# Designs tried in a protein design run: peptides against a protein of PDB entry 4DOW. Part 8

Target 1, 157 residues: chain A of PDB entry 4DOW
Amino acid sequence: TFSWVGRPLPNRKQFQQMYREICMKINDGSEIHIKVGQFVLIQGEDNKKPYVAKLIELFQNGAEVPPKKCARVQWFVRFLEIPVSKRHLLGRSPPAQEIFWYDCSDWDNKINVETIIGPVQVVALAPEEVIPVDQKSEETLFVKLSWNKKDFAPLPP

## One batch from the design tools (peptide; made by RFdiffusion4, then SolubleMPNN)

Design b1_p9_2_s3 (from b1_p9_2, 7 letters changed)
Fold by OpenDDE base, seed 4:
Formats: sequence, C-alpha cells, structure tokens
Structure b1_p9_2_s3 (fold): chain B 157 residues (1-157), chain A 9 residues (1-9)
Amino acid sequence: as target 1 above (157 residues)
Amino acid sequence: AEKYILPED
C-alpha cells in the first residue's frame, strides 16, 4: 500500500499532483518513507534481480482512471542487463554490486509506484576508487560509469 | 530496447 506524504507541491501540469514523499506500508505493518532523490529497487522480470532507479519525480496522474500514483525515474543498469555482445567493452569483470547510469532516453522512465520493492543505497565512486565487496556493504550498489547502449563512459557530473 | 516494469503479484 502506497500513500502520499504531505501536501502536493506547486506545479503547472494539468491533471498532475506532485509530491516529495510517499509512504510504503509493508506486510508487517511497518512503514517506509521514500523521497524524491532516493534510490529504489523496482520489480523486475522473473528470476532476475530488481531494477535500480533514482526517483526524480513523484506524482499522481489524474489523466488516468482511476488516478495512478507514479514516479519519474533515472534508470540504472545492472551488468547482466547489458547485451552479452557488449559486455566486453567494459574491459574488466565488475563486481556484482556495480551498476551503471543509463544514459539513454529510449526507456520509459515513468513507473507505477506499486512496482517499487523498497529503497536501496547507491554510492557514486571515482574510477580510481575500489568498490568494497564485504559482508557489511553487500547491499550497497556502486556506480562509476554510464552506459549508452554503445559504450561505457565516465559518470555524468 | 524497452524496459518493462510489471506490478508485483
């Protein structure tokens, strides 16, 4: 169950109400608050790891009937989401914790909030920084590079 | 390629 937190933000978009924060109620009755700017795991395909995204916008789409709670996201890509034929372009074997900034606009970046599994920690690193692969940080994801379906590039500023 | 997000069931 998802519910908006706070009042709608001022906006000029017809049929849309924007919010800063949403509340996710989980099975045990506890609540998790997720805000714009945070990173989330999103339901993926069967037998695949969840997608990773940064929340850019939270909004209720009143143009739909019934209105839907939606989010605009910046996608990240897991290494295994990259075509097999292109993976060699990285020039190294990345740890499982590494993700890549998706630098394309061909994917729909609007999601239903009900597809959000929960928050996740994403840390941006410089190329020379080592990704820590230990038990304490196994749930943290790291990003160094972008992927634009053609090649890898330095992470956008 | 399209990234399809489906609701959790």
Scores: peptide ipSAE 0.034, ipTM 0.641, DockQ to the pose 0.121
Fold by OpenDDE base, seed 2:
Structure b1_p9_2_s3 (fold): chain B 157 residues (1-157), chain A 9 residues (1-9)
Amino acid sequence: as target 1 above (157 residues)
Amino acid sequence: AEKYILPED
């Protein structure tokens, strides 16, 4: 169950109500609050690891019937989402905790909040910084580079 | 979420 937290933010977008925070209610009754700017895991394909995204906007889309709670996101990609033929461009075998900033606009960046599994910590690192690898690969993810479908590059500003 | 590149094993 997802519910908005707080009042809608002022905006001029027709059919949209903008929010800063959303509440996820878990089966055990506990609640998790997620805010714009935080990172989340998104439901992926069957038997695949969840997608990783940064929340850019939270909004209710009144243009849909019924209205939907939505988010706009900045996508990240896991190494195994990179085409096999291009993985060598990284020049190294990344640890499981490394993800990449997706620097393309071809993917739909609108999601339904109900696809959110939960929050995740993503830490940006400089190229020279070492990723601390442990057995808890999904506890914290790290990003050093972007992927633009052609090559890897330094993180966008 | 719809992505054009799917995760691989």
Scores: peptide ipSAE 0.038, ipTM 0.698, DockQ to the pose 0.179
Fold by OpenDDE base, seed 5:
Structure b1_p9_2_s3 (fold): chain B 157 residues (1-157), chain A 9 residues (1-9)
Amino acid sequence: as target 1 above (157 residues)
Amino acid sequence: AEKYILPED
């Protein structure tokens, strides 16, 4: 169950109500609050790892009937989402915790909030920094580079 | 368009 937290933000977009925060109620009855700017796991395909995204906007889409709770996101990609023929361009074997900033506009960046699994920690690192891989940090993801379907590049500012 | 996750290789 998802519900808005707080009052709608001031905006002039037709048929949209903007929000800063959403509440996710999970099975045990506890609540998780997720805000714009945080990172989340999104439901992926069957038998596949969840997608990773940064929340850019939270809004109720009044153009749909009935209205839907939605989010606009910045996508990240896992190494295994990169075509096999292009993985060599990285020049190294990345740890499972490494993700990449997706620098393309060919994917739909609007999602239904009901596809959100939960929050996740994403840490940006400089290229020379080492990704710490231990049991305590196994749930933390790290990003050093962007991927634009052609090559890897330094992270955008 | 939707995302696609390749099989593990």
Scores: peptide ipSAE 0.038, ipTM 0.694, DockQ to the pose 0.160
Fold by OpenDDE base, seed 3:
Structure b1_p9_2_s3 (fold): chain B 157 residues (1-157), chain A 9 residues (1-9)
Amino acid sequence: as target 1 above (157 residues)
Amino acid sequence: AEKYILPED
């Protein structure tokens, strides 16, 4: 269950109410607050790891009936999401914890908040910094580079 | 768009 936290933010978009924070109630009854700017895991396809994204906007879409709680996101890409024919362009075998900033606008970046599994920690590193790979489950993800469907590049500003 | 996250309902 998802519910808005706080009052709607001022905006000029018709049929949309923008928010800064949303509350996610999980199975044990506890609540997790997720804010714009945080990173989240999003439900992926069957037998695949969740998608990773940064929350850019939280809004209620009043054009739908009933209104839907939505988010606009900046996508990240896991290495296994990159086409097999292009993976060699990285020039190395990345650790499982590495993700890439998706530097394209061809993907739909609007999601339903109900697809959010929960928050995740994403840490940006310089190319020369070593990713601290541990033996634990995926708790922290790391990003060094962007992917624009053609090549890898340094992170955007 | 190549990627779209569908809701569960």
Scores: peptide ipSAE 0.033, ipTM 0.642, DockQ to the pose 0.090

Design b1_p9_2_s4 (from b1_p9_2, 6 letters changed)
Fold by OpenDDE base, seed 4:
Structure b1_p9_2_s4 (fold): chain B 157 residues (1-157), chain A 9 residues (1-9)
Amino acid sequence: as target 1 above (157 residues)
Amino acid sequence: PKKYLLPPE
């Protein structure tokens, strides 16, 4: 169950109400608050790991019937989402915790919040920084590069 | 192509 936290933010878009925060109630009755700017795991295909995204906007789309709680996201990609024929372009075997900033506009970046599994920690690193792999950081994802369907590149500033 | 697909109901 998802519910908005706080009052709608001022905006001029008809049929849209924007929010800063949403509350996700999980099975045990506890609540998780997720804010714009945080990273989330999104339900993926069967037998595949969840998608990773950064929340850019939270909004209720009143143009839909019934109204839907939605989010605008910046997508990341896991290495295994990269086509097999292009994985060699990375020039190294990445650790499982590495993800890549998706630098294309061909994907729909609007999601329904009901597909959010939960929050996840994502840390941006410089190329020279080593990705730490230990028990305490096992659930933390790291990003060094972007992927634009053609090649890998340094992250935009 | 669309990456995000709604899971089947």
Scores: peptide ipSAE 0.045, ipTM 0.705, DockQ to the pose 0.113
Fold by OpenDDE base, seed 5:
Structure b1_p9_2_s4 (fold): chain B 157 residues (1-157), chain A 9 residues (1-9)
Amino acid sequence: as target 1 above (157 residues)
Amino acid sequence: PKKYLLPPE
């Protein structure tokens, strides 16, 4: 279950209540708090790895009946989400932990918070930095580049 | 906007 944490942020949007933080209650009864600006795993398709995204807004959409708890996100893509015919453009075989900033606006970036699996750690690296891959870092994802459906590019400073 | 879908592997 999901519930808002704190009071709504000052907002002039007519049918939306903006929030900074949301609480997830998981099966064992424990709670996980997720804030705007953090990275999350989102439920993917059947037999697929979860999607990765950065939370940029948390809001209750009062325009819907009943109101829905939503989030606006910045998408990341895994290497295997890139078309096979384009993967060679990277020029290397990336580790499984590498993700890419999705630099396109063709995807819907509004999600229902109920699709959030949980938080995930994402670390930005310079192109020349080596991705540390060990048993302790298996849960951490790394981003060096963006992907705009045409080519890879360094992340802006 | 369209739904986020994965291409075939």
Scores: peptide ipSAE 0.040, ipTM 0.714, DockQ to the pose 0.198; fails the geometry check
Fold by OpenDDE base, seed 3:
Structure b1_p9_2_s4 (fold): chain B 157 residues (1-157), chain A 9 residues (1-9)
Amino acid sequence: as target 1 above (157 residues)
Amino acid sequence: PKKYLLPPE
């Protein structure tokens, strides 16, 4: 289950209450607090790896009945999500831990928080830095580049 | 196209 942490933030959007933090209660009874700015794994399609995203907004959508707990996200893409015909543009075979900043606005970036699986660590690296693939960083994802459906580019600031 | 598919209502 998910519940808001703290009081709503001031905002000018009708039918929306914005929050900084949400609490996720998992099966063993423990709680995980997730904040705006953190990275999360989001439930993907069957037999597919979870989506990766950065939380940019947490809000309750009062326009829905009943109201829904939602988030707006900045999407990342895994290499295998990129069309086969364009993967060669990277010029290398990336490690499994590499993801790419999605630099387009064509995707719906509103999610239901109930689709959040949990937090994930994402580390930004310079192009010349080596991505560690040891066991210590097995669950850590790394981003060097953005993808805009046409080509790869340096990470946006 | 939409990447995220809403869960069934």
Scores: peptide ipSAE 0.043, ipTM 0.696, DockQ to the pose 0.110
Fold by OpenDDE base, seed 2:
Formats: structure tokens, C-alpha cells, sequence
Structure b1_p9_2_s4 (fold): chain B 157 residues (1-157), chain A 9 residues (1-9)
């Protein structure tokens, strides 16, 4: 179950109510609050790892019937989501915890919040920084580069 | 192709 936290933020979009925070209530009764700017795991395809995204906007879409709780996101890409023919462009074998900032506009960046599995920690690193792979950080994802469907590049500003 | 597919209702 998802519910808005706080009052709608001021905005001029006719059919949208903007929010800063949403509450996710899970089966055991516990609650997780997720805010704009945080990172989330989103339900992927069958037998696929969850997608990773940064929340850019949280909004109720009043143009839908019934209104839907939605988010706009910045997508990240797992290495295995990159086409096989282009993976060599990285020049290294990344650890499983590395993800890449998706620097293209061809993907729909609107999601239903009901597809959010939960929050995830994403840490931006400089190229020279080592990605730790240990039990303490096994749930943390790391990003050093962007992917624009043509090549890898330093992270966007 | 888009990455995200909305779940069926």
C-alpha cells in the first residue's frame, strides 16, 4: 500500500498533484518512507533483476481514471542490460554492484509507484575509487559512469 | 523500445 505523505507541493500542472514523499506499507505492517531524490528498485521482468532508478518527481496523475500514484525517474542501467555487442566498450569487467546512469531520452521515465520494490542505496564514485564488495555493502550500488547507448562517459554534472 | 512496462491491472 502506498500513501502520500504531507501536503501537495505547489505546481502549475493541471492534472497533477506533486508530492515530496510517499509511504510504502509492506506486508509485515512496517512502513518505509521514500522521498524525491532517493533511489529505488523497480519490479523488472520475470527472472530479471529489479530496475534501478532515481526518483525525480512524485505525483498523483489526475488525468488517469482512476487517478494513479506515479513517479518520474532517472533510469540507471545494470551492466547486463547493456547490449552484448557493446559491453566491451567498458574495458573492464565490472562488479555486480556497479550500475550506470542512463543518458538517453528514449525510455519512458514515468512509473506507477506500485512497481517500487523498495529503496536502495546508490553511491556515486570517482573513477579512481574502488567499489567495495563485501557483506557490509552488498546491497549498495555504485555508479561511476553514464551510458548513452553509444559509449560510456563520466557522470553527468 | 522502452525499458519500463506497466504491470497489468
Amino acid sequence: as target 1 above (157 residues)
Amino acid sequence: PKKYLLPPE
Scores: peptide ipSAE 0.045, ipTM 0.704, DockQ to the pose 0.109

Design b1_p9_3_s1 (from b1_p9_3, 5 letters changed)
Fold by OpenDDE base, seed 3:
Structure b1_p9_3_s1 (fold): chain B 157 residues (1-157), chain A 9 residues (1-9)
Amino acid sequence: as target 1 above (157 residues)
Amino acid sequence: MPKKFVRKK
């Protein structure tokens, strides 16, 4: 289950209540708190790896009946989400830990918080920096580049 | 399960 933490933030949007933090109650009864600005894993399609995103807004959508707890996200994309015909544009075989900043606005960036699996660590690196691959950091994802459906580019500033 | 949908403009 998901519940808001704290009071709604000041907001001018008529049908939205903005929040800074949400609490996930997981199966064992423990709680995971997730805040705006953190990175999360989101449920993918059947037989697909979870999606990766950065939370930019947490809000309750009062326009829906019943109101829904939602998030607005900045998407990342896994290498295997990129069309096969365009993967060669990277010019290298990336490690499994590498993800890419999705630099397009064509995707719906609103999600239901119920699709959040949990937080994940994402570290930005310069292109020349080596992605560490070891047991201690195997759960950490790394981003060096953006992807705009046409080519790879340096990360947005 | 949820998927990334193309925004309908």
Scores: peptide ipSAE 0.067, ipTM 0.782, DockQ to the pose 0.237
Fold by OpenDDE base, seed 2:
Structure b1_p9_3_s1 (fold): chain B 157 residues (1-157), chain A 9 residues (1-9)
Amino acid sequence: as target 1 above (157 residues)
Amino acid sequence: MPKKFVRKK
């Protein structure tokens, strides 16, 4: 169950009520609060690892009937989401914890919040920084590069 | 489930 936290933010969009925070209530009754700017895991296709995204906007979409709780996201991609023919462009075998900033606009970046599995920690690293893959950080994902469907590049601003 | 690879219109 998802519910808005706080009052709607001022905005000029006719059919959208924007929010800063949403509450996710899970099966055991506990609550997780997720804010704009945080990173989340999103339900992937069957037998696929969850997608990773950064929340850019949280909004209720009044243009839909009934209104839907939505998010606009910045997508990340896992290495295995990159086409096999292009993976060699990385020039290395990345650890499982590495993800890449998706630097294209061809994907739909609106999601229903009900697809959110939960929050995840994403840490941006410089190219020379080593990704720590240990027991303490196994839940943390790391990003060094962007992917624009053609090549890898330094992270965008 | 979101279709991440669906083209943005």
Scores: peptide ipSAE 0.068, ipTM 0.786, DockQ to the pose 0.295
Fold by OpenDDE base, seed 1:
Structure b1_p9_3_s1 (fold): chain B 157 residues (1-157), chain A 9 residues (1-9)
Amino acid sequence: as target 1 above (157 residues)
Amino acid sequence: MPKKFVRKK
C-alpha cells in the first residue's frame, strides 16, 4: 500500500498533484518512506534482477481514471541489460554492483509507484575509484559512467 | 535496447 506523505507541492501542471515523499506499507505493517531524489528498485520481468532508478518526481496523475500514484524516474541500466554485441565497449568486466546512467529518452520514464520494490543505495564514483565489494557494501550499487546505446561516457554532471 | 517492461505488484 502506497500513500502520500505531506502536502502537495506547488506546481502548474494541470491534473497533477506533486509530492515530495511517499509511504510504502509492507506486509508486516511496517512503513518505508521514500523521497524524491532517492534511488529505488523497480519490479522487472520474471527471472530478471529488479530495475534501478532515481526518483525525479512523485505525482498523482489526475488525468487517469481512476487517478494513479506515479513517479517520474531516471533510469539506470545493469551491465547485463546492455546488448551482448556492445558490452565490449566498456573495455573491462564490471563488478556486479556497477550500474550505468541511462542517457537516452526512448524509455518511458513514468512508472506506477506500485512497481517500486524498495529503496536502494547508489553511489557515484570517479572512474579511477575502486568499487568496494565487501559484505558491508554488497547491497550498494555504484555508477561511474553513462550509457547512451552507442557508447559509455562520463557521468552527467 | 528495448523499452523496459515494469511489472505491477
Scores: peptide ipSAE 0.064, ipTM 0.775, DockQ to the pose 0.154
Fold by OpenDDE base, seed 5:
Structure b1_p9_3_s1 (fold): chain B 157 residues (1-157), chain A 9 residues (1-9)
Amino acid sequence: as target 1 above (157 residues)
Amino acid sequence: MPKKFVRKK
C-alpha cells in the first residue's frame, strides 16, 4: 500500500495536492520511502522488463473519483523498447544495464503510484566512460544518451 | 497518442 509522507506542499492547482515523499509498505510490513527526484521501476507488460522512470511530481488527484495517488515522470527507454530497425543507429551492442533518456513528449507521463515496483539506482555517465557490466543483475542502471525516436544524442548538461 | 501501458501491483 502507498501513503503520503508529510504535509502537502504549497500549491494552487485545483483538485491536486502535491507531496515530496511517499511511503510504500511491502508484504513483510517493512516500508520504503520514495522521494521526488528519485528513480523507480514501474510494472510493464507481461513477460517484459519493468519500465524505468524518474519521479518529477507526486500528487493526489482529486479530479478522479475516487481520488488517486499519482506521479508525473520522466521516462527512460530500454534498448529493447527501441524499434529493431533503428537499433543500429547506436553503433554498438549495449549492455543490458544501459537505458536511454526518452526525449519526446508523445508518451503519457502520468502514472498511478500503484504501478511502482520500487526504487532503482540510475547513474549518468559520459559517452567515453565504461559501464561496469554485471551479467547477473540489473541492480544499477546506466544512462549515457537520449533517444528521440529518430536518433541517439548526448545527454544535456 | 501512444503511451506506455503499465500495470497495477
Scores: peptide ipSAE 0.064, ipTM 0.770, DockQ to the pose 0.152

Design b1_p9_3_s2 (from b1_p9_3, 5 letters changed)
Fold by OpenDDE base, seed 4:
Parts: structure tokens; sequence; C-alpha cells
Structure b1_p9_3_s2 (fold): chain B 157 residues (1-157), chain A 9 residues (1-9)
């Protein structure tokens, strides 16, 4: 169950109410609050790891009946989402915890909040910094580079 | 689940 937290933010969009924060109530009754700017795991396809995204906007889409709770996201990409023919461009075998900033605008970046699994920690690193891969840090993801469908590049500012 | 690879409209 997802519920808005706080009052709607001012905006000029006709059919949208903008919010800063949403509350996710899970099965045991506990609550997780997620804010714009945080990172989330999003339900993927069967036998696939969850998608990773940064929340850019939270909004209720009043153009739909009934209104839908939605988010606008910045996508990240897991290495296995990159086409096989392009993976060699990385020049290394990345650890499982590495993700890449998706530097294209061709993907739909609107999601239903019901697809959010939960928050996740994403840490930006310089290329020379070591990604720790142990059980204690397994829940943390790391990003060093962007991917623009053509090549890998330094992380955007 | 989201249609991540669907082109933006």
Amino acid sequence: as target 1 above (157 residues)
Amino acid sequence: KPKKFVRKK
C-alpha cells in the first residue's frame, strides 16, 4: 500500500498533484518512507534482477481513472542489461554491485509506484576506487560510469 | 512490472 506524505507541492500541470514523499506500507505493517532524490529497486521481469532508478518526481496522475500514483525516474542499467555485443567496451568484468547511469532519453521514465520494491543505497565512486564486494555491503550498489548505448563515459555531475 | 525498454512517447 502506497500513500502520499505531506501536502501537494505547487505545480502547473493540469492533471498532476506533485509530492515530495510517499509512504510504503509493507506486509508486517511497518512503513518505509521514500523521497524524491532517493534510489529505489523496481520490479523486473521474471528471473531478472530488479531495475534500479533514482526518483525524480512523485505525482498523482489525475488524467487516469482512477487516479494513479506515479513516479518519474532516472534509470540505471545493470551490466547484463547492456547488449552482449557492447559489453566488451567496459574492458573489465564488473562486480555484481556495479550499475551504470543510463545517459539516454529514449526509455519511458514514468512508472507506477506499485512497482517499487523498496529503497536502495547507491554510491557514486571514481573509476579508481574499489567496489567492496562482501556480505555486509551486498545491499549497496555502486556507480562509476554512464552508458549512452554507444560507450561508457565518466559519471555525469 | 514497468516497460523499461518502451520508447518514450
Scores: peptide ipSAE 0.068, ipTM 0.788, DockQ to the pose 0.288
Fold by OpenDDE base, seed 2:
Structure b1_p9_3_s2 (fold): chain B 157 residues (1-157), chain A 9 residues (1-9)
Amino acid sequence: as target 1 above (157 residues)
Amino acid sequence: KPKKFVRKK
């Protein structure tokens, strides 16, 4: 169950009520609060790892009937989501915890919040920084590079 | 389930 936290933020978009925070209530009754700017895991396709995204906007979409709780996201991509023919462009075998900033506009970046599995920690690293892969940080994802469907590049500002 | 590979209009 998802519910908005706080009052709608001022905005000029018709049919859209924007929010800063959403509450996710899970099966045991506990609550997880997720804010704009945080990173989330999103339900992937069957037998696939969850998608990773940064929340850019949270909004109620009144243009839909019935109104839907939605988010605008910045997508990340896992290495295994990159076409096989392009993976060699990385020039290395990345650790499982590495993800890439998706630097294209072709993907739909609106999601229904009901697809959110939960929060995840994403840490940006400089190219020379080593990705720590141990039990203490196995849940943390790391990003060094962007992917624009053609090549890898330094992380966007 | 979201299909992020679906192209934006």
Scores: peptide ipSAE 0.070, ipTM 0.789, DockQ to the pose 0.291; fails the geometry check
Fold by OpenDDE base, seed 5:
Structure b1_p9_3_s2 (fold): chain B 157 residues (1-157), chain A 9 residues (1-9)
Amino acid sequence: as target 1 above (157 residues)
Amino acid sequence: KPKKFVRKK
């Protein structure tokens, strides 16, 4: 179950109410609060790992009937989401914890909040920094580069 | 499930 936290933010969009924070109530009755700017795991395709994204906006879309709780996201991609024919462009075999900032606008970046699995930690690193792989950091994802469907590049500023 | 790879309209 998802519910808005706090009052809607001021905006001029006719059919949308903007929010800073959403509450996710899970099976055991506990609550997880997720805010704009945080990173989340999103339900992926069957038999695939969850998608990774940064929350840019949280909004209720009143243009839909019934109204939907939605989010706008910045996508990341896992290495295995990159076409096999282009993976060699990285020039190395990345650890499973590495993800890439998706630097294209051709993907739909609107999601329903019910597809959010939960928050995740994403750490930005310089290209020369070593990705730590240990038991305690197993759930942490790391980003060094962007991917624009053509090549890998330094992270956008 | 979201259609991540669907082109943005």
Scores: peptide ipSAE 0.069, ipTM 0.789, DockQ to the pose 0.292; fails the geometry check
Fold by OpenDDE base, seed 3:
Structure b1_p9_3_s2 (fold): chain B 157 residues (1-157), chain A 9 residues (1-9)
Amino acid sequence: as target 1 above (157 residues)
Amino acid sequence: KPKKFVRKK
């Protein structure tokens, strides 16, 4: 169950009520609060790992009937989401914790909040920084590069 | 589930 936290933020969009925070109530009754700017895991396709994204906006889409709780996201991409034929462009075998900033506009960046699994930690690193792979930080994801369907590049500023 | 690979307006 998802519910808005707080009152709508002021905005000019006719059919959207924007929010800063949403509450996710899970099965045991506990609550997880997720805010704009945080990173989340999003339900993937069947037998696929969850997607990773940064929350850009949280909004109720009043243009839909019934209204839907939505988010606008900046996508990341896991290495295994990149076509096999292009993975060599990275020039190395990345650790499982590495993700890439998706630098294209061809993907739908609006999601239903019901697809959010939960928050995740994403840390930006310089290319020369070593990704720590230990049990203590195994759930932390790291991003060094962007991917634009053609090549890898340094992260956007 | 999100249809990540399709641009929707």
Scores: peptide ipSAE 0.068, ipTM 0.783, DockQ to the pose 0.247

Design b1_p9_3_s3 (from b1_p9_3, 7 letters changed)
Fold by OpenDDE base, seed 5:
Structure b1_p9_3_s3 (fold): chain B 157 residues (1-157), chain A 9 residues (1-9)
Amino acid sequence: as target 1 above (157 residues)
Amino acid sequence: KPEKYVRKK
């Protein structure tokens, strides 16, 4: 169950009410608060790792009937989501915790909040920094590069 | 159980 936290943010969009924070109530009755700017895991296909995204906007879409709680996101991609024929362009075998900033606009970046599994920690690193691989940071994801469907590049500003 | 998201291009 998802519910808005706080008052709507001022905006001029005709059919949208924007929010800064949403509350996610999980099975045991506890609550997790997720804010714009945080990273989340999104449920994908069966037997696949969840998608990773950064929350850019939280909004209720009043154009739909009934209204839907939605988010606009910046996508990240896992290495295994990159076509096999292009993986060699990285020039190395990345650890499982590495993800890549998706630098394309060809994907729809609107999601229903009901697809969110929960928050996740994403840490940006310089290319020369070592990604730690230990039990303490097993759930932490790391990003060094962007992927634009053609090549890898340094992270955007 | 979360809903399944289908990435659309």
Scores: peptide ipSAE 0.391, ipTM 0.908, DockQ to the pose 0.907
Fold by OpenDDE base, seed 1:
Structure b1_p9_3_s3 (fold): chain B 157 residues (1-157), chain A 9 residues (1-9)
Amino acid sequence: as target 1 above (157 residues)
Amino acid sequence: KPEKYVRKK
């Protein structure tokens, strides 16, 4: 169950009410608050690891009937989401915890909040920094580079 | 349980 936290933000967008924070109620009754700017895991198809995204906007889409709680996101991609034919462009075998900033606008970046599994920690690293790989806990994801469907590049500033 | 998301282009 998802519910808005706080008052709607000032907004000129017709049919949209924007929020800064949303509350996710878990089965045991506990609550997780997720804010704009945080990272989340999004449920994908079966046999696939969850998608990773940064929350850019939280909004209720009043243009839909009934209104839907939505989010606009910045996508990240896992290495295995990159086409096989282009993976060699990285020049290395990344650890499982590495993700890449998706630097394209061809993907729809609107999601229903009901697809959110929960928050996840994403740490940005400089290219020369070593990704700490914890075999016992892969809770933290790391990003060094962007992927624009053609090549890898330094992470956007 | 969360709904499944399918990326659209």
Scores: peptide ipSAE 0.393, ipTM 0.909, DockQ to the pose 0.917
Fold by OpenDDE base, seed 4:
Structure b1_p9_3_s3 (fold): chain B 157 residues (1-157), chain A 9 residues (1-9)
Amino acid sequence: as target 1 above (157 residues)
Amino acid sequence: KPEKYVRKK
């Protein structure tokens, strides 16, 4: 169950109400608050790792019937999401915790909040910084580079 | 159970 936290933010979109924060109620009855700017895991296919995204906007889409709670996101990609023929361009075998900033606009970036599994920690690192692959910290993901479907590049500002 | 997302290219 998802519910809005706080008052709607000012905006000029006719059928949209913008929010800063949403509350996610999980199975045991506890609540997790997620804000714009945080990172989330999104449910995909059963045999695939969850998608990773940064929340850019939270909004209720009143143009739909019934209204939907939605988010605009910046996508990240896991190494295994990159085509096999292009993986060699990285020049190394990345750890499982590494993700890449998706630097393309060909993907739809609107999601239903019902697809969100929960929040996740994403840490930006310089290329020379070592990713700490610790079993105790496997819940933390790390990003060093972007991927634009052609090559890897330095992380955008 | 979360809803499954299908990425559209």
Scores: peptide ipSAE 0.388, ipTM 0.907, DockQ to the pose 0.877
Fold by OpenDDE base, seed 3:
Structure b1_p9_3_s3 (fold): chain B 157 residues (1-157), chain A 9 residues (1-9)
Amino acid sequence: as target 1 above (157 residues)
Amino acid sequence: KPEKYVRKK
């Protein structure tokens, strides 16, 4: 169950109410608050790793019937989401915890909040920094580079 | 149980 936290932010869009924060109630009854600017895991199809995204906007879409709680996101990609034929462009074998900033606009960046599994920690690193790989879990993901479907590039400062 | 997201262009 998802519920808005706080009052809607000032907004000029006719059918959208924007929010800073949403409350996610999980199975055990506990609550997790997720804010704009945080990173989340998004449920994909079975037997696949969740998608990773940064929340850019939280909004209720009144243009839909019934209204939907939505988010606008910045996508990240896991290495295995990159086409096999282009993975060699990285020039190295990344650890499982490395993700890449998706630097393209060809993907729809609107999601239903119902697809959110929960928050995740994403840490930006300089290229020379070593990723502290934890083989036991992917509780923390690391990003060094962007991917634009053509090549990898350093993240902007 | 979260809904499944289908990535689309």
Scores: peptide ipSAE 0.389, ipTM 0.907, DockQ to the pose 0.905

